Peptides against a protein of PDB entry 3JWR. Designs and how they scored, part 71

Target 1, 323 residues: chain A of PDB entry 3JWR
Amino acid sequence: TRELQSLAAAVVPSAQTLKITDFSFSDFELSDLETALCTIRMFTDLNLVQNFQMKHEVLCRWILSVKKNYRKNVAYHNWRHAFNTAQCMFAALKAGKIQNKLTDLEILALLIAALSHDLDHRGVNNSYIQRSEHPLAQLYCHSIMEHHHFDQCLMILNSPGNQILSGLSIEEYKTTLKIIKQAILATDLALYIKRRGEFFELIRKNQFNLEDPHQKELFLAMLMTACDLSAITKPWPIQQRIAELVATEFFDQGDRERKELNIEPTDLMNREKKNKIPSMQVGFIDAICLQLYEALTHVSEDCFPLLDGCRKNRQKWQALAEQ
Target 2, 298 residues: chain A of PDB entry 3JWR as posed
Amino acid sequence: TRELQSLAAAVVPSAQTLKITDFSFSDFELSDLETALCTIRMFTDLNLVQNFQMKHEVLCRWILSVKKNYRKNVAYHNWRHAFNTAQCMFAALKAGKIQNKLTDLEILALLIAALSHDLDHRGVNNSYIQRSEHPLAQLYCHSIMEHHHFDQCLMILNSPGNQILSGLSIEEYKTTLKIIKQAILATDLALYIKRRGEFFELIRKNQFNLEDPHQKELFLAMLMTACDLSAITKPWPIQQRIAELVATEFWEQGDQVGFIDFVCTQLYEALTHVSEDCFPLLDGCRKNRQKWQALAEQ

## One batch from the design tools (peptide; aimed at target 1 N125 Q130 H142 K194)

Design b2_p22_8_s4 (made by RFdiffusion4, then SolubleMPNN; from b2_p22_8, 8 letters changed)
Fold by OpenDDE base, seed 4:
Structure b2_p22_8_s4 (fold): chain B 323 residues (1-323), chain A 22 residues (1-22)
Amino acid sequence: as target 1 above (323 residues)
Amino acid sequence: SPALERLLEELQEEIERMEEAE
């Protein structure tokens, strides 16, 4: 395609020029082509292209295929969300110094997972899918959308001309797919809530050890969630804009719940209760986000900007809630 | 926040579904 030719022929700017190592990064000013260039830079600077012998054209095609399999009519869970999740992962690996704690296969898997974790997202949560008796709800009993996202990820990875993992051994390939699946499934917030207590307790007791395979898996899951939720850590102007996108998508679901399911939506998804957004954001930060970024910062102090951003946004939302 | 409480309830229901599938 013309898009592929343009991407494959383009000079990829440095990570410094693209500012993709910054935790404060924003994609708002970037074109789709520029987001693809940023993604190439992430793979390159993480040594994934070199270490796994990726062909440039194949990587370009894969990126464009991933982007194409996000829906444009979804307000938040689109390519830009996936891209921002991957950028946060990249920043956490580089600026946050987490790269030094992980294997190349783990890094490869996390980056692919971050880009792929919401593939073909439909702008509705698992609860809606279950209540609507969607065909996907017949295939999976829990984490319905996350299983679907992984299925889409696997489909793309196995598609002709998109096989960025072709340079891996059979064992490396299997390991990578396992980690990708676990990482995508970890973006189910329910699974985060289920598992976070173990992680926080290990941190609290100073017993956390990345050399333990189980604790490594747990950490990768927590890191995925931290990147997936990273919008809450962004500078306030960026946070506000992203919060508007999230609210738009939730309100769209709420409208569908009224129309299709004949139910009153929750306050979170009720457009008539927009005035509750600030207090809901404070509650979300306190209940879900703060402890995660505290724990992540304990594992790597260089991740402090995420925690600091989350705290600052809590203060801003609290101030709005008091008005 | 009532809205957050409902979210947490829905997530807890999902956790229960996970545990039932184990």
Scores: peptide ipSAE 0.476, ipTM 0.923, DockQ to the pose 0.840
OpenDDE base, seeds 1, 2, 3, 5: peptide ipSAE 0.462, 0.454, 0.459, 0.467; ipTM 0.919, 0.917, 0.918, 0.920

## One batch from the design tools (peptide; aimed at target 1 S127 K194 F284 A287)

Design b2_p23_3 (made by RFdiffusion4)
Pose (drawn by RFdiffusion4):
Structure b2_p23_3 (pose): chain A 298 residues (1-255, 281-323), chain P 23 residues (1-23)
Amino acid sequence: as target 2 above (298 residues)
Amino acid sequence: FTEIELQILEAFVTDEDLEEILS
């Protein structure tokens, strides 16, 4: 509660000061309070704060709530993951220049989604909770964890003093939630795989076009995956360390080059054809693929 | 699929999803 007091009264530094406009950004050295501040700057500089009548008091409580609903004991899938994703999402809309390609309802949804796409993640994959017959698997059909991450995001938005959406017309609120649901579900790697082929062709055939309502919402799913694992596009010292966490969390459940080829370069290449200013992601990606390949050969 | 790709799929997807992807 004091954490709210101190936060809801601190000055939010500029985006330039926070270096959150950068695809090469890192959080290692930020405090907890600082990361929440960057998030406020994100909402502010995307005009989400003014265009949706958000009270500083409410947005702060909500951001803090999401922060406390990420598990600390979880290696990689903690708050800093949701944060580093939203920042990548933010950097994509700004420096990658996509904000000029989509509506205010869509931008708000993507940001809220990127922040909460892994809420309450218990450090284990959909494969494991299905094979261990976790009650969550009994409750949800497909995309089990991602359904849960959403159930949580929504639970928080309906919480008192957290209705950062309270300013929306009922129609606006209704469709924003629809897009948020789609965004969070799209972070399921299985859906990324079962859908990407369709998208990679519209790109390959120089046919892809945003105006098409359907082609757009597909891209929105591809964008979510692009930020969800943007960590692979980081400078080597960072990718080195964040790969250490994904490493431990995986081994805990058990108790890189093939993946980048199979999952990543394919995707970031497509994102750049859609937006050239998004190339730093592709550059940083194959740059790390280079260093992992060299290590794989010892 | 390569062996590495199969191991990645087994790690991340459910049995139903794995069957769909492999089909």

Design b2_p23_3_s1 (made by RFdiffusion4, then SolubleMPNN; from b2_p23_3, 10 letters changed)
Fold by OpenDDE base, seed 5:
Structure b2_p23_3_s1 (fold): chain B 323 residues (1-323), chain A 23 residues (1-23)
Amino acid sequence: as target 1 above (323 residues)
Amino acid sequence: LTPEQLAFLESYFTDEELEEILS
């Protein structure tokens, strides 16, 4: 395609030029082509292209395929969200110095997972899918959408001309897919809440050890969630804009709940209760985010900008909630 | 849990999920 030709022929700027190592990174001013170039740079600078013998054209095609399989009519859970998740992962690995704590296969899996974790998202949560009796709800009992995202990820990875993992051995391939699946499933906040207590307790007791396979798996899940939620850590102007996108998507769901299911939406999904957004954001930060970024910062102090950003945004949302 | 935390959890999760979270 013309798009593939353009991408494959383009000069890929440095990570410094693209600012993709910055925790304060914003994609708002980037074209789709530039986001793809950033993605190539992430793979290259993490040594994934070299270590796993990826062909440049195949990588380009894969990136474009992933991007194409996000919906444009979804306000938040689109390609830009996936891209920002991957960028945060890249920043955490590089600037946050987590790269040295992980294997190349784990890094490969995490980056693929970050880019793929919301593939074909429909702008509704698992609750809606379940209540609407969608066909997907018949296939999966828990983490319905996350299973679907992984299925889409696998489909793309196995598509002709998109096989970026063809240079892996059979064992490496199996390991990578396992980690990808676990990482995508970890983005279900219900699973996060179930598992985070173990992680926090290990940190609190100074018993956390990445040499333990179970703890490694747990850490990868927590890191994935931290990157998925990283919008809450962004500078305030960026945070506000992203929060508006999230609210738009939630309100669209609420409207559909009224129309299609004949139910009253929850406050978070209710357009008529937009005045509760600040208090909901405070609740979200306190319930979900703060302890995670505290724990992550404990593992690597260079991740402090994520925690600091989260704290600053909490203060801003609290001030708005008090008006 | 603070009222704000509870309000968020109740708004985002299903009743079944919430029961599991709060158990």
Scores: peptide ipSAE 0.610, ipTM 0.951, DockQ to the pose 0.514
OpenDDE base, seeds 1, 2, 3, 4: peptide ipSAE 0.604, 0.573, 0.591, 0.578; ipTM 0.950, 0.945, 0.948, 0.946

Design b2_p23_3_s2 (made by RFdiffusion4, then SolubleMPNN; from b2_p23_3, 13 letters changed)
Fold by OpenDDE base, seed 5:
Structure b2_p23_3_s2 (fold): chain B 323 residues (1-323), chain A 23 residues (1-23)
Amino acid sequence: as target 1 above (323 residues)
Amino acid sequence: LTPEQLAFLRSYFTDEELAEILA
């Protein structure tokens, strides 16, 4: 395609020029082509292209395929969300110095998972899928959408001309897919809440050890969630803009719940309760985000900007909630 | 849990998920 030709022929700027190592990164000013160029740079600078013998054209095609399989009519869970998740992963690995704690296969899997974790998202949560009796709800009992996202990821990876993992051995391939699946499934907040207590306790007791396979798996899940939620850590103007996108998508779901299911939406999904957004954001930060970024900072102090950003945004939302 | 934390959890998760979280 013309898009593929343009991408494959383009000079890829440095990570410094693209600012993709910054925790404060924003994609708002970037074109789709520039987001694809950023993605190529992430793979290159993490040594994934060299270590796994990726062909440039195949990588370009894969990136464009992933981007194409996000819906444009979804306010938040689109390509830009996936791209920002991957950028946060890249920043955590580089600036946060987590790269040295992981294997090349783990890094490969995490980057692919970050880009793929919301593929074909429909702008509704698992609760809506269950209540609407969607066909996907018949295939999976738990983490319905996350299983679907992984299925889409696998489909793309196995599509002709998109096989970025063709340079891997059979064992490396199996390992990579296992980690990708676990990472995508970890983005289900219900699973996060279920597992995070073990992680926090290990950190609190100073017993956390990445050489333990179980703890490694747990850490990868927590890191994935931290990147998925990283919008809450951004500078206030960026955070506020993203919060508006999230609210738009939630209100769209609430409208559909009223129309299609004849139910009253929850406060988070209720367009008539916009005035509760600040207090809901405070609740979200306190219930979900703060302890995670605190724990991550204990693993690597260079991840402090994520925690600091989260704290600052909590203060801003609290001030709005008090008005 | 603070009132704000509970309000968020109730609004985001299903009753079944919430029951598991609060157990």
Scores: peptide ipSAE 0.608, ipTM 0.953, DockQ to the pose 0.476
OpenDDE base, seeds 1, 2, 3, 4: peptide ipSAE 0.606, 0.562, 0.591, 0.569; ipTM 0.953, 0.944, 0.950, 0.945

Design b2_p23_3_s3 (made by RFdiffusion4, then SolubleMPNN; from b2_p23_3, 10 letters changed)
Fold by OpenDDE base, seed 5:
Structure b2_p23_3_s3 (fold): chain B 323 residues (1-323), chain A 23 residues (1-23)
Amino acid sequence: as target 1 above (323 residues)
Amino acid sequence: LSPEELAFLEAHFTDEELEEILA
């Protein structure tokens, strides 16, 4: 395609030029082509292209395929969200120095998972899918959308000309897919809530050990969530704009819940309660975000900018809630 | 779960989902 030709022929700027190592990174000013170039740079600078013998054209095609399989009519859960999740992962690996704690296969899996974790998202949560009796709800009982996202990820990875994993051995391939699946499923907030207590307790007791396979898996799950929620850590103007996108998508769901399901939406999904957004954001930060970024900072102190950003945004939301 | 955590979860999830999360 013309798009593929343009991407494959383009000079890829440095990570420094693209600022993709910054925790304060914003994609708002980037074109779709520039987001693809950033993605190539992430793979290159993590040594994934070299270590796994990726062909440049195949990587370009894969990136474009992933981008194409996000919907443009979804306010928040689109390519830009996935791209920002991957960028946060890259920043955590590089600037946060987590790269040195992981294997090349784990890094490969996390980057693919971050880019793929919301593929074909429809702008509604698992509750809506279940209550609407969607066909996907018959296929999966839990983490319905996350299973679908993984299925889409697998489909793309196996599509002709998109096989970025063709340089892996059979065992490496199986391991990578396992980690990708676990990482995508970990983005279900319900699973995060169930598992986070174990992680926090290990940190609190100073018993956390990445050499333990179970604890490694747990850490990868927590890291995925930290990147998925990383909008809450961004500089205030960026955070506020993203919060508006999230609210738009949630209110669209609430409107559909009223119209299609004849139910009253929760406050989070209720357009009529938009004045509660600041207080709900404070609640979200306190209940979900703060402890996670505190724990992550204990694993790597260089991740402190995420925690600091979250704290600063809590103050901003609290000030708005008091008006 | 703290009272604040529970209050937030009640805003995000249905009672059925919450039961599954807390199980």
Scores: peptide ipSAE 0.230, ipTM 0.835, DockQ to the pose 0.364
OpenDDE base, seeds 1, 2, 3, 4: peptide ipSAE 0.199, 0.221, 0.193, 0.186; ipTM 0.819, 0.834, 0.817, 0.819

Design b2_p23_3_s4 (made by RFdiffusion4, then SolubleMPNN; from b2_p23_3, 10 letters changed)
Fold by OpenDDE base, seed 3:
Structure b2_p23_3_s4 (fold): chain B 323 residues (1-323), chain A 23 residues (1-23)
Amino acid sequence: as target 1 above (323 residues)
Amino acid sequence: FSEEELAFLRSHFTDEEIEEILS
């Protein structure tokens, strides 16, 4: 395609030029091509292209395939969300110095997972899928969408001309897929809530050890969530704009819940309760975000900008809630 | 779970999902 030719022939700017090491990064001003270039840079600077012998054209095709398999009519859970998740992962690995704590296979898996974690997202949550008796709800009992996202990820990885993992041994391939699956499934917020207590307790007791395979898996899950939710850490103007996209998608679901399921939506998804957004954001930060970024900062102090951003945005949302 | 955590859960999850999370 013309898009592939353009991407494959383009000079990939440095990470510094692209600002993809910054936790304050925004994609708002970037074209789709530029987001793809950023993604190439992430793979390159993490040494994934070299270490796993990725062909440039195959990587380009894969990136474009991933992008294409996000829906354009979804307000928030689209390519830009996946791209921002991956960028936060990259920043956490580089600027946050988490790269030094992980294997190359884990890094490879996390980056693929971040880009793929919401593939073919339909703009509705697992609850809606279940209550609407969607065919996907018959395939999976829990984490319905996350299983679907992984299935889409696997489909793309195995598609002709998209096989970025072809340079891996059979064992490396199996390991990578396992980690990708676990990482994508970890983006189910329900699973995060279920597992976070163990992580926080390990941190609190100074017993956290990445050499333990179980704790490593737990950390990767927490890191995925931290990147997935990283919009909450962004500079306030960026945070506000993203919050509007999230609200739009949630309200669209709420409208569908009323129309299709004849149910009253929760406040979060109720367009009529837009005035509660600031207080709900404060609640979200307190309930979900703060402890996670605190714990992550304890693992690597260089991740502090995420925590600081989250705290600052809490103050901003609180001020709006008091108005 | 704090009251804020419970309020968040109720906004994001069904009662069945909450029960599963809290189990």
Scores: peptide ipSAE 0.262, ipTM 0.851, DockQ to the pose 0.442
OpenDDE base, seeds 1, 2, 4, 5: peptide ipSAE 0.149, 0.234, 0.235, 0.171; ipTM 0.806, 0.836, 0.837, 0.818

Design b2_p23_4 (made by RFdiffusion4)
Pose (drawn by RFdiffusion4):
Structure b2_p23_4 (pose): chain A 298 residues (1-255, 281-323), chain P 23 residues (1-23)
Amino acid sequence: as target 2 above (298 residues)
Amino acid sequence: SEAEERAEYAETLAEIDETFASF
């Protein structure tokens, strides 16, 4: 509660000061309070704060709530993951210049979604919770964890003093939530795989076009995956360390080159054909693929 | 129908796991 006092009264530094405009950004050295501040700057500089009548008091309580609903004991899938995803999402809209390509309702949704796409993630994959017959598997059909992440995001938005959406017309609120649901579900790697082929062709055939309502919402799913694992596009020292966490969390459940080829380069290449200013992601990606290949050969 | 969808999803996850194990 004091954490709210101190936060809701601190000055939010500029985006330039926070270096959150950068695809090469890192959070290792930021405090907890600083990361919440960057998030406020994100909402502010995307005009989300002014265009949706958000009170500084409410947005702060909500951001703090999401922070406390990520598990600390979880290796990689903690708050800093949701944060590093939203920053990548933010950097994509700004420096990658996509904000000029989509509505205010869509930008707000993507940001809220990127922040909460893994809420309450208990450090285990959908495959495991299904094979272990976790009650969550009994409750949800497909995309089990991602359904839960959303159930949580919504629970928080309906919490008192957290309605950062309270300023929306009922129609606006209604469709924003629809897009948020789609965004969070799209972070299921299975859906990314079962859908990417369609998107990779519209790109390959120089046919892809945003104006098409459907082609757009497909891309929105591809964008979510692009930020969800943007960690693979980081400078080597960072990718080295964050790969250490994904490493431990996976081993805990058990108790790189093939993946980048199979999942990543294919995707970031497509994102750059859609937006050239998004190339740093593709550059950093194959750059790390280069270092992991060299290590694989010892 | 729900049981079919659950089985399809489980198959998709198994294919992914097999792909990852091949690396």

Design b2_p23_4_s1 (made by RFdiffusion4, then SolubleMPNN; from b2_p23_4, 11 letters changed)
Fold by OpenDDE base, seed 5:
Structure b2_p23_4_s1 (fold): chain B 323 residues (1-323), chain A 23 residues (1-23)
Amino acid sequence: as target 1 above (323 residues)
Amino acid sequence: SLEEERARYREELEELEKILASF
């Protein structure tokens, strides 16, 4: 395609030029081509292209395939969200110094997972999928959409000309897919709530050890969530704009819940309660975000900008909630 | 059983909704 030709022929700017190492990064002004170039740079600078012998054209095609399999009519859970999740992962690995704590296969898996974790998202959550009795709810008993996202990820990875993992040994391939699956499934906030206590307790007791395979898996899950939620850490103007996108998608779901399911949406999904957004954001930060970024900062102090951003945005939302 | 797993997950989703609604 012309898009593939353009991408494959384009000069890939440095990570410094693209600012993709910054926790404060914003994609708002980037074209689709530029987001793809950023993605190539992430793979390159994480040594994934070299270490796993990725062909440039195959990587380009894969990126475009991933992008194509996000829906444009979804307000928030689209390619830009996946791209921003991956960028935060890249920043956490590089600027946050987490790269030095992980294997190349783990890094490979995390980056693929970050880009793929919401593939074919429909703008509705797992609760809606269950309540609507969607066919996917019959196929999977938990983490319904995340299983679907992984299925989409696997489909793309196995598609002709998209096989970015073809340079891996059989064992490396199996390991990578396992980690990708675990990482995508970990983005189910229900699983996060279930598992986070173990992580926080290990940190609190100073017993956290990445050499333990179980703790490694747990950490990768927490890191995925931290990147998935990273919009809450962004500079206030960026955070506020992203919050509007999230609200738009949630309100669209609420409208569908009323129309299709004849149910009253929760406040989070209720367009009529948009005035509660500031207080809900404060609650979200307190209940979900703060402890995670605190714990992540304990693992690597260089991740502090995420925690600091979260704290600053809490203050901003609190001020709005008091008006 | 699969039904028990579905039931457990429904409870987990409800818990999440309560957390997200407690704001």
Scores: peptide ipSAE 0.510, ipTM 0.921, DockQ to the pose 0.909
OpenDDE base, seeds 1, 2, 3, 4: peptide ipSAE 0.505, 0.493, 0.497, 0.493; ipTM 0.917, 0.916, 0.919, 0.917

Design b2_p23_4_s2 (made by RFdiffusion4, then SolubleMPNN; from b2_p23_4, 12 letters changed)
Fold by OpenDDE base, seed 5:
Structure b2_p23_4_s2 (fold): chain B 323 residues (1-323), chain A 23 residues (1-23)
Amino acid sequence: as target 1 above (323 residues)
Amino acid sequence: SLEKERQEYRQLLDEIEAVLASF
C-alpha cells in the first residue's frame, strides 16, 4: 500500500527528536505516520529489531496492521491510546531504567502487548459485554475483552507479512506469546484489583525480588497497568483533554445502556452527571492510581515523574471538585 | 467450575464499578 511504502521509506527520527523517552509525551500533534515512526523507534532503541532480526518492511506492516485494527469511532480506546501506552512503556524502560531489570524477550513482549492490548475495542467495558449477553461473554468467563484483544493480537502476528517474531526460536516464540497474553490480560482492571495487594505487600515488606518468576510475572502485570493508566500522570493540559475523551466514551456507553439495555447508567457513565467528573477523578486516583505509582517508584526511583504527575493532577482535580 | 469463576469475576467487576462510582 501507499501507506506502507511511505512508512518503510521514511527516515526514522531519533528518540530525542520524537521525545518518546519523556513521561510528559503527548501524541496530540502527531500524524498517524509520525505515531508509526515513533513505534519503529521504540523497537529499534530497545534493540528488538537487531536482536530478533526483524525485517524493516515486516515491522512497518505489522505496525500498520495493529493501527488498522483499532476502531476510529471509539473516543478513547483507539490506536492513540495503545500508542500512548506503548510510549509510556518505552519511557518506563528507558528513562525509568526498567530495561535493565528485564530480559529482551520480556521487553519484546511488553511492547507488543502495549500496542495490542486494546485491539478491536468497542468503546464498552466488560460489564457492558456481560450484561448485553454478547457472544464473547459466553466464550470467556473472565477478562472477556482482554481475551479478545489477545486473539486479535495473535491473528495479526500470524498474518502473512506481519510475522515480526519469525526470527525467534520456537522456545523464544512460545515464551514471548505467553508473556504477551499475560500482559494483555493484566490490563483488565479487575485482575489488577485482585493482584495488586500481593505486589504492594512485597514492596512494603522489602521482599520484592524480580529473580523470582512469580514476582516477575506480577511486576510485568503491574507495569502494564501503570502504562495503561498513564494518562492520569500527564501534564495537566494533556490530562484534562484525555479525561474528556474518556468521559466521552463512558457517556457513549451510558447512552447505549439506556437505549439498548434499558438501565440507568452509573454516575461514571452518566452524561447528566458530568459535573461529578472532578470528584470521580480524585476518587479514581486515590483508589487505583497513587499506590501503583508509589510502588513502581519504589522498584525504580526513576519512575518518579509518573507518581509526581499523578499527585499534581489529583490536586488539580480536587480544586475543581471544590468549586 | 466455570460458573464459579464467572461469578467471582462478576464480583470483581462490581468492585470496580463501586470504586469508580463511589465518589
Scores: peptide ipSAE 0.329, ipTM 0.867, DockQ to the pose 0.844
OpenDDE base, seeds 1, 2, 3, 4: peptide ipSAE 0.324, 0.299, 0.316, 0.299; ipTM 0.866, 0.853, 0.863, 0.856

Design b2_p23_4_s3 (made by RFdiffusion4, then SolubleMPNN; from b2_p23_4, 11 letters changed)
Fold by OpenDDE base, seed 5:
Structure b2_p23_4_s3 (fold): chain B 323 residues (1-323), chain A 23 residues (1-23)
Amino acid sequence: as target 1 above (323 residues)
Amino acid sequence: SEKEERERYMAVLDEIEAVLASF
């Protein structure tokens, strides 16, 4: 395609020029082409292209395929969300110095998972999918959309001309897919709530050890969640704009809940309770975010900008809630 | 059972929504 030709022929700027190592990164000013160039740079600078012998054209095609399989009519859970999740992963690996704690296969899996974790998202949560008795709810008992996202990821990886994993051995391929699946499933907040207590307790007791396979898996899950939620850590103007996108999508779901399911939406999904957004954001930060970024910072102190950003945004939301 | 698994999962989702909406 013309888009593929343009991407494959383009000079890929440095990570410094693209600012993709910054925790404060924003994609708002970037074109779709520039987001794809950033993605190429992430793969290159993590040594994934070299170590796994990726063909440049195949990588370009894969990136464009992933981008194409996000919906444009979804306010928040679109390509830009996936791209920002991957950028946060890249920043955590590089600036946060987590790269040296992981294997190349784990890094490969995490980057693919971050880009793919919301593929074909429909702008509704798992609760809506279940309550609407959607066909996907018949296939999976829990983490319905995350299973679907993984299925889409696998479909793309196996599509002609998109096989970025063709340089892997059979065992490396199996390992990578296992980690991708676990990482995508970890973005279900229900699973995060279920597992986070074990992680926090290991940190609190100074018993956390990445050489333990179970603890490694747990850490990768927590890292995925930290990147998925990283909008809450961004500079305040960026945070506010993203919060508006999230609210738009949630209110669209709430409208559908009223119309299609004949149920009263929760305050989170209710556009009539827009004035509750600041207090809900404070609650979200306290209940979900703070302990995670504290624990992550304990694993790597260079991740502190994520925690600091979260704390600063809590203060801003609290001030708005008091008005 | 699959039914019980679905019910437990939905309960967790409802709890998350309640926490986020409780302010």
Scores: peptide ipSAE 0.317, ipTM 0.864, DockQ to the pose 0.761
OpenDDE base, seeds 1, 2, 3, 4: peptide ipSAE 0.308, 0.296, 0.308, 0.300; ipTM 0.860, 0.853, 0.859, 0.857

